# Peptides against a protein of PDB entry 6GMG: the designs that were tried, part 158

Target 1, 331 residues: chain A of PDB entry 6GMG
Amino acid sequence: DSDDRVTPPAEPLDRMPDPYRPSYGRAETVVNNYIRKWQQVYSHRDGRKQQMTEEQREWLSYGCVGVTWVNSGQYPTNRLAFASFDEDRFKNELKNGRPRSGETRAEFEGRVAKESFDEEKGFQRAREVASVMNRALENAHDESAYLDNLKKELANGNDALRNEDARSPFYSALRNTPSFKERNGGNHDPSRMKAVIYSKHFWSGQDRSSSADKRKYGDPDAFRPAPGTGLVDMSRDRNIPRSPTSPGEGFVNFDYGWFGAQTEADADKTVWTHGNHYHAPNGSLGAMHVYESKFRNWSEGYSDFDRGAYVITFIPKSWNTAPDKVKQGWP

## One batch from the design tools (peptide; made by RFdiffusion4, then SolubleMPNN)

Design b2_p11_7_s4 (from b2_p11_7, 7 letters changed)
Fold by OpenDDE base, seed 4:
Structure b2_p11_7_s4 (fold): chain B 331 residues (1-331), chain A 11 residues (1-11)
Amino acid sequence: as target 1 above (331 residues)
Amino acid sequence: MEEPQLTGGPS
């Protein structure tokens, strides 16, 4: 935690947002104004608007992860993560390609690995799985019924996830969701829950026992999805940033984007909500800003990161933090 | 818990 982080003040429940600022295909606003929008649009519990609580405002103040935190109801665990990696492209480029002028071999391999991930296919896989899960949840009134439904759905689709261990993140995700167990949440009733999606961008070269080159340019073998399932083992993600490649260079630890449960079929039209940094209005970083980006703007990421994962978690259906339709900006 | 420190706005 940073000592200069500040919790944004409460906003009146009836306060309408100021217009967002367009910026390179994104809609941008200061965190206080996002709270206003959140209260008008996303705060509803059982159809009733709610003021963002002090606890929720504190969560939000953590920046990009805070946006996902306040909307999902828990700090991201990232256990049920999906991606898409083109192994054939990777092998072919390594074999037939060559480093650019001035590019080291390690830099070349790291870049080729990064470029072999398909963000759109990774996102689509997560949406596919979330859809299967939602069907399994629909009429299941206990976890056993949910798991049985899930297995049946997977079998019908001949999905490789049907072969996952019962203790895998895939099957254990619901029972490990705090809001599922809450009286005013799922109340242990799967049919009261729905699957939602967020995304994390992070650095592959986090292994301190690996070469300095991997920490600087990426680890081509790290955080690849398993064939067939698309599952990414996130257990070694410790939020370690990329190592500097030149004096004075610095990189950030991660980025998070909230998607929720939008039903828009065109990936390019989906909206991703994220923050720039923790809220430090009196510090050097300044006030936190919230961005609502189209998929192309979100998925392009930054040089700080060479991995993108799409993560499934669950929220109560009574929450409106993941509506079917998300409108970019305000009004 | 870790806090992100992205500088400025996304491009």
Scores: peptide ipSAE 0.039, ipTM 0.770, DockQ to the pose 0.211
Fold by OpenDDE base, seed 3:
Structure b2_p11_7_s4 (fold): chain B 331 residues (1-331), chain A 11 residues (1-11)
Amino acid sequence: as target 1 above (331 residues)
Amino acid sequence: MEEPQLTGGPS
């Protein structure tokens, strides 16, 4: 943790947000103003508006991961992650394509791999799975019933996830969710929980035992989804940033975007909430800003990252941090 | 815990 990170102060419960400002097709505001919006829109527990607690404000202060943290109720574990990779495109481009002028072979392969991921299909896969999980949750009053429902749903859809091991993150995700076990949360009742989605951007070339080229330009073989399930093994993601390719160059470790449980069918119209960095109003980075981006803006990512994963977790239905509709900005 | 340090503005 950075020594200059500061927890944003409390905002009065009834304080209305100031208008957001447009920024490159996004809605942007300072973290304190997001807290005001959050209290008005997302804070509700059992239908009652709540002031963001000191603990929640502290979580939020961690930046982009903080946005996901405060809304999901737990620090992201990223265990149940999905993506889509076009293997045929990748193989074809490697075989028939060539490096651009000035591009090394390693750069070329890394770029081709990055471009072979389909962010929209990855997101849609996560939404599909979340939908299946939500159906399995609806009438399940214990974990056994949930798992039975889940297996039945998967069998009906001939989904390859039905073949996952019982200890797979897919089947263990609910039981490993703290809010599921909380008395005021799920209280061990699956029907009180719902699946939600967030996204993580990160660097593929994190293996220190690999070549320097992979660390600089990406590891084409790393963090690919399993073809049938779309599951990504995230166990090797250690938040290691891209290695510099030139003196003075530096890259960021990750980015997180919160989607929740929006029902908007058009992916391009979905809203993703994320932060720029940890809150350091008196430090070099400055105050944390929160962005509400459309999918196109979110999925574009940065050169710091060559992987995007869409992760499923769970929250209590009594929380309003994942509403059916998210409005960009304020008012 | 790990903290993000994104710099600059959105593109």
Scores: peptide ipSAE 0.044, ipTM 0.788, DockQ to the pose 0.201
Fold by OpenDDE base, seed 2:
Structure b2_p11_7_s4 (fold): chain B 331 residues (1-331), chain A 11 residues (1-11)
Amino acid sequence: as target 1 above (331 residues)
Amino acid sequence: MEEPQLTGGPS
């Protein structure tokens, strides 16, 4: 029950974390220990460590989304999302493949669609776009200059994003970022901001007007990236979980993983930070745990989800929540 | 606001 959620207590600024422990190939710790690490490593504003505020601790307490929330500075809107879908693989498998023993046609199609998404290519696309955005931000001191720079960059690269409408999440993302407008953030100066990435796992079969089979086994046509741009229309993602296939079965609504702005070129070596559930130390779920996973661990996801999107947002450069290098675990 | 309830291990 959400009523069991508790805001983790404050940690002294100088308190060092306890060692993380391995968990299924990941580094894992309890939320309070993550707060300690966060204060030592990620809390810096203008080079100065900060104690995680009560508000930030409250955000964090919401679980996986809380990790992204506290590090991005805002609740995820997921508007600027990218993915990669192999249409040829999908068509070929549908044509030449067969349902497994006991697998329904709907299960087969849902599985084939899920398997036709390429998480690595989706992530790479987001990184590519973030790089373009960062170049556009670098010397832009107003939004107009930023947008002009974006258009030039896209034209030079012959990127299909150049055809997006001015109101598209691609062009509007910066102006819609609260920290961009904050005096101690971007202060309306694009050059003070940088693009960052997080990922969301969710269920495709969210349309209540569709068949029960799609809600149970996935909607093969839902949340596909647009050709050329890689943009995913996330407007229909309402955090609806997968429908149970049997009595007593339940699925989770979403998962979020924080990447930030790591410069590691090898995707497999990048670190993704995420939480298991909301913090309920006195409830049945127990204390929230935070995981730092390599890309393979993150991108594997859970059976609860058949879609992964990589989302771009912005944070002030003065924040250290998205450093170039992220060290997994502690020490 | 919706809250996730994930398990600690892979499913």
Scores: peptide ipSAE 0.042, ipTM 0.781, DockQ to the pose 0.214
Fold by OpenDDE base, seed 1:
Structure b2_p11_7_s4 (fold): chain B 331 residues (1-331), chain A 11 residues (1-11)
Amino acid sequence: as target 1 above (331 residues)
Amino acid sequence: MEEPQLTGGPS
């Protein structure tokens, strides 16, 4: 952790947010103002507003991951991740395409691989699975019932996820969710939980035993979704950033965006909440800012990353951190 | 625990 990271101060429960400002097509505000909005809109437990606790403010202060952390209730484990990869496009472009002027072969292959991922389809897959999981949760009062419901739903849809091992991230995700076990959370009752989604951007070339070119320009074979399921093995994601290609160049380790459980059918109209960096009001980075971005703005990502994953986790239905509709900005 | 250092704008 950086020594200059600061936990934002508490905001009065009834303090209204200042208006957000536009930033590159996004709605932007400083972290303290987001806390005000969060308390008014997202803080509700069992229908009652809550002041963001010191612990939650500390989580939030970690930046983009902090936004997902405070809203999901746990540090992201990223185990249940989905993506979509167009294998035919990848093979075709590698075979018939050519490097751009000044582009190395490794750069070309890395770029082609990156472009072969479809962020929208990856997001759609996660939403599809989350919907199935929510149906399985709805009337299940123990984990066994949930798992049985889930298997039945998957069988009815002829979904390849039905073949996953019982200990796979897919089937174990609920039991591994702390809020599921909490008395004031799920209390071991699946019907009190709902599936939610966040996204992670990261670098594919994280294998230290691989070539320098893969670390610099991406590993075309890394972090591909499994055929049929769309599951991405995230076990090798160790938050290692892209290697610099020139002296003085540096890249960020990851980005996180919170979606929750929005019901907007048009992916392009969905809102993603994320932060720029850890809160360092007295440091060189400055105060943390929070962005509410449309899917296009979020999915564009940065050159720091060549992979996007859409991750499912769970929160109690009594939380309001994942409402059906998210309004961009304030008011 | 890792801390990101992103910018507010697109690259």
Scores: peptide ipSAE 0.041, ipTM 0.779, DockQ to the pose 0.212

Design b2_p11_8_s1 (from b2_p11_8, 7 letters changed)
Fold by OpenDDE base, seed 3:
Structure b2_p11_8_s1 (fold): chain B 331 residues (1-331), chain A 11 residues (1-11)
Amino acid sequence: as target 1 above (331 residues)
Amino acid sequence: PDSLLQRPVYE
């Protein structure tokens, strides 16, 4: 149970990490060792190394979401989310495909929908939008200037996002970022902020009013990106896990992966940081482990999830939690 | 793979 969560102890600021362990094509370490790496590599504020605070260590202890939490500075709201869905593939497969042996119609439709999402294109869209936003942030010293720049950039690219409502998560994301309003953060200066990306894996069948089959096998119509923009309405994501299909089966609520603002052009070479579970060193789950995975490993996901979203948020440029280059593992 | 049991925090 979550009652056995423990906040990892503080690590000395100058303590170097132990080597990470290779695991399933990714680098793995225990949470305390990640804290050591974080302090050496990601902790810098205005160029100065910082010890991870008790509050930050507490955030981190929540598991995969804690990794995103500590690096983004806030618990994920997931409001500005992108994905890519191949509608033609979906329709074609439903029409011309057939359920596998032993597969129910609901299972078939859920699987086809899951397979119609393109994680790489979703990630690419998020990176594209983040780049546009970063250009709009440059030289913008108030929110009005940022929004004007953003609209101009979108118009120049003939991007459908230019038609979004002013109240949409797309335009309100910056003003709703706590670190933007903080004196030691953005201080209401957009040019002091940068766009960053994380990803969430979750279950589509979360509608309690829908059929049991959708909750078990997925809702083919849920959490699809809007055509043109790629925006996913995440308002119905309530962290509800997949329903069991057999006795004793259980599924996880979600998985989060931190990307930040890496400049690596090859998606396959990008590094995603995530955790296995909340930190429970004295409980049945054991100590939390942190993984640094390549995109292939991250995007593969698990059977617990049939949706992947790529979310944009903002952090102060003075933070080093989202560097241009991320090295997998240690050293 | 490891269990991904997480505890969500709602704002």
Scores: peptide ipSAE 0.188, ipTM 0.762, DockQ to the pose 0.147
Fold by OpenDDE base, seed 1:
Structure b2_p11_8_s1 (fold): chain B 331 residues (1-331), chain A 11 residues (1-11)
Amino acid sequence: as target 1 above (331 residues)
Amino acid sequence: PDSLLQRPVYE
């Protein structure tokens, strides 16, 4: 059903976006207008404004994941993911709580698990780790220096991540970033890179060998963060949506939100950029729309999802896709 | 592939 996807046309480099403003914490515009904004605000390489390439426009047309794709430079791998889960709350609610009227036991357990995740704490953890990584990157001119700096920073903070294996996503993420190896990117120089953050909402009940109830109402034990580190094993996330509970019911496979490297200390004031669906201007879905949402709007999520992860990746400092400040709308 | 595309979000 993706055969009606269309790559948005090129926009002139000097074309300004049509104005749009936030309403109730969210600004919305059509994808073509976002391309115009992107070219004016986020496209800069080494300080020079760039037209979004055909390849980048094609990436963007994939929907919410396209927003993260075009700004991070690669399709999300989600390997370095963080979350926060309150185990005590979960156990207590299961023991002392009761299903709501009409709620099955499986539905109750799935809901309780979902509610035991803290999006704000998960986001904060990712920001903390990104900050540590950025400090480690600052004066490192090879990977060895970066890794040494990283271990020192973690030791100073008594962070459990210091015990991760050298081949773990945490330590291998930089060298596995294509833009790190590019001549016009990092050029194998860590000090030319910076850590950035995006978020993914997805469904926990993706195991096809598990019970139907878990696929319909969530798997309470799936995609929990490791204690101490906050790392989430995303290897079993295969973009499988929630199973329908009634005939004709369908759910969204995932949602991605781009944060980048905003410096706003108040989480509630941060802006997350995402999309509604892939671009199908001549199809039933219509044109893709891009949202710029405050954290409260983003973190609210949808019933389609019961998990949220905050993922760290890297981009060259020469890119302006992750500025210190993101403004909703235009101008 | 379809798995890489975002399905429509309904609020």
Scores: peptide ipSAE 0.244, ipTM 0.838, DockQ to the pose 0.393
Fold by OpenDDE base, seed 5:
Structure b2_p11_8_s1 (fold): chain B 331 residues (1-331), chain A 11 residues (1-11)
Amino acid sequence: as target 1 above (331 residues)
Amino acid sequence: PDSLLQRPVYE
């Protein structure tokens, strides 16, 4: 119950973190210790270390989404999302494959659809687009200049995104970013902003008017990327979890992983920061834990989810919440 | 609202 959620207390600015512990290839710690690490490593504004504010601690207490929230500066809107789907694999498997023993047709189709998504290619697409955006930002001092640069970059690369409507989230993402307009943020100067990436895992079968089978086993046609661009329409994502298939079964509504702007070329070596649940130290769930996972661990996901999206947003360059290099754990 | 909170992740 959300009533059990508690805001973690403030941590002294100079308090060093306790060591993280290994957990299935991840680095794990309690939320208060993550706050300590965050203050030492990620809190810097204009090169100055900052104590996590009460507001930021409140955001963080929401769980995995709180990690992305505190580091991006806003609750995720998920408007600019990318994925990769192998249509040929999907069609071939449906045609030539067979349900496993005890597997229903709907379950088979849902599984095949899930397996037809490529998390690594989706991540690479987001990184590619973020790189293009960053090049467009670097010498632009107003939005018009940014948009002109962006269109030129897309044309040079013959990218299908060049054909997107001006009203598309792709072109409106920057101006719709609160930190872009803040005096101590972008101050309406695109060159003071940079593109960052986070990922969301969620359930495809969210349409409450659809069949029970789709809600239980997935909707094979939902949340597919558009050909050429890789854009995913996230408008129908309402944070609805997978429907139970047996009595007492319950599924998680979503999982968010923060990547930021790491420059590591090897996807397998990138670090993703996420949480296990909202902070409820006095409740049955207990204290929130924060995980720093390699891409392999993050992209594996859980049976709760059959979709993964990689989302681009923007933060001021003066923030250190998205450094070029992220070290897993502590020390 | 509850929809904005992460529930426990499990395998």
Scores: peptide ipSAE 0.237, ipTM 0.841, DockQ to the pose 0.427
Fold by OpenDDE base, seed 4:
Structure b2_p11_8_s1 (fold): chain B 331 residues (1-331), chain A 11 residues (1-11)
Amino acid sequence: as target 1 above (331 residues)
Amino acid sequence: PDSLLQRPVYE
């Protein structure tokens, strides 16, 4: 019941967090304590610590998407998404593999498709592109200069993204970022912005006109990255969960993980921040919890999802929501 | 709207 959602109360700016609870490589805490940490560590604008606003607390209360929302400054649009899919593996497994005992053909194909995605390679592609974008941003004082720099960088690397249309989410992402246009944000100066990354887990079988089997076990052909670029068309993602395979079964609509702009070269050592559900302290779901997970914990996902995308957006460099280093838990 | 809310993730 969405009516049970509650906005967490304000936390004093000087209130220190309680220790996080460690659990299987993750650090966990209740949402109010995350707000305390956020204010101490991530809230800084132009070097000044800020109290999380009522609006930001309301965003946060929506769950995992709220974590990405409050740190990116906008609700995720997911337009600039990347993934990696091994087509050869997929074809080979379909040809030479066989369903497990009790597994239907549709279930087998859905599973094989899911397993043909490489989360680490998808993440690395997003990081590669973000790095190129950041180089293009650093000395550009208008959008035209940014786009010129970007095209030059892509040409130097012989990157297929150089062939994208000017209206592509790849080239339009910056101009479509509200914080880029804000006076206290980018102020229309690309050099004041930086690329950041978050991830979304979701279900492939969202087409209501497709077979029930695809809705239950996945659509093997859906949400594949384009060859060369790695871009995923996310236009058909409508936050529709997996269909139940048995009576009473239900699945989650999505999961979001915030990475930001960490510089850790080892993917396994990167930290991803996410939530378990919307905040309902007086309801059956209970209070929202926030998790800081290593990549292996995040990328593992849940059976609710068979796709993972890594999305690039932008934030002002004056924000501290995407620091170079992220430490799990508290202290 | 419900589509904006994360439903429970089982840990």
Scores: peptide ipSAE 0.209, ipTM 0.844, DockQ to the pose 0.402

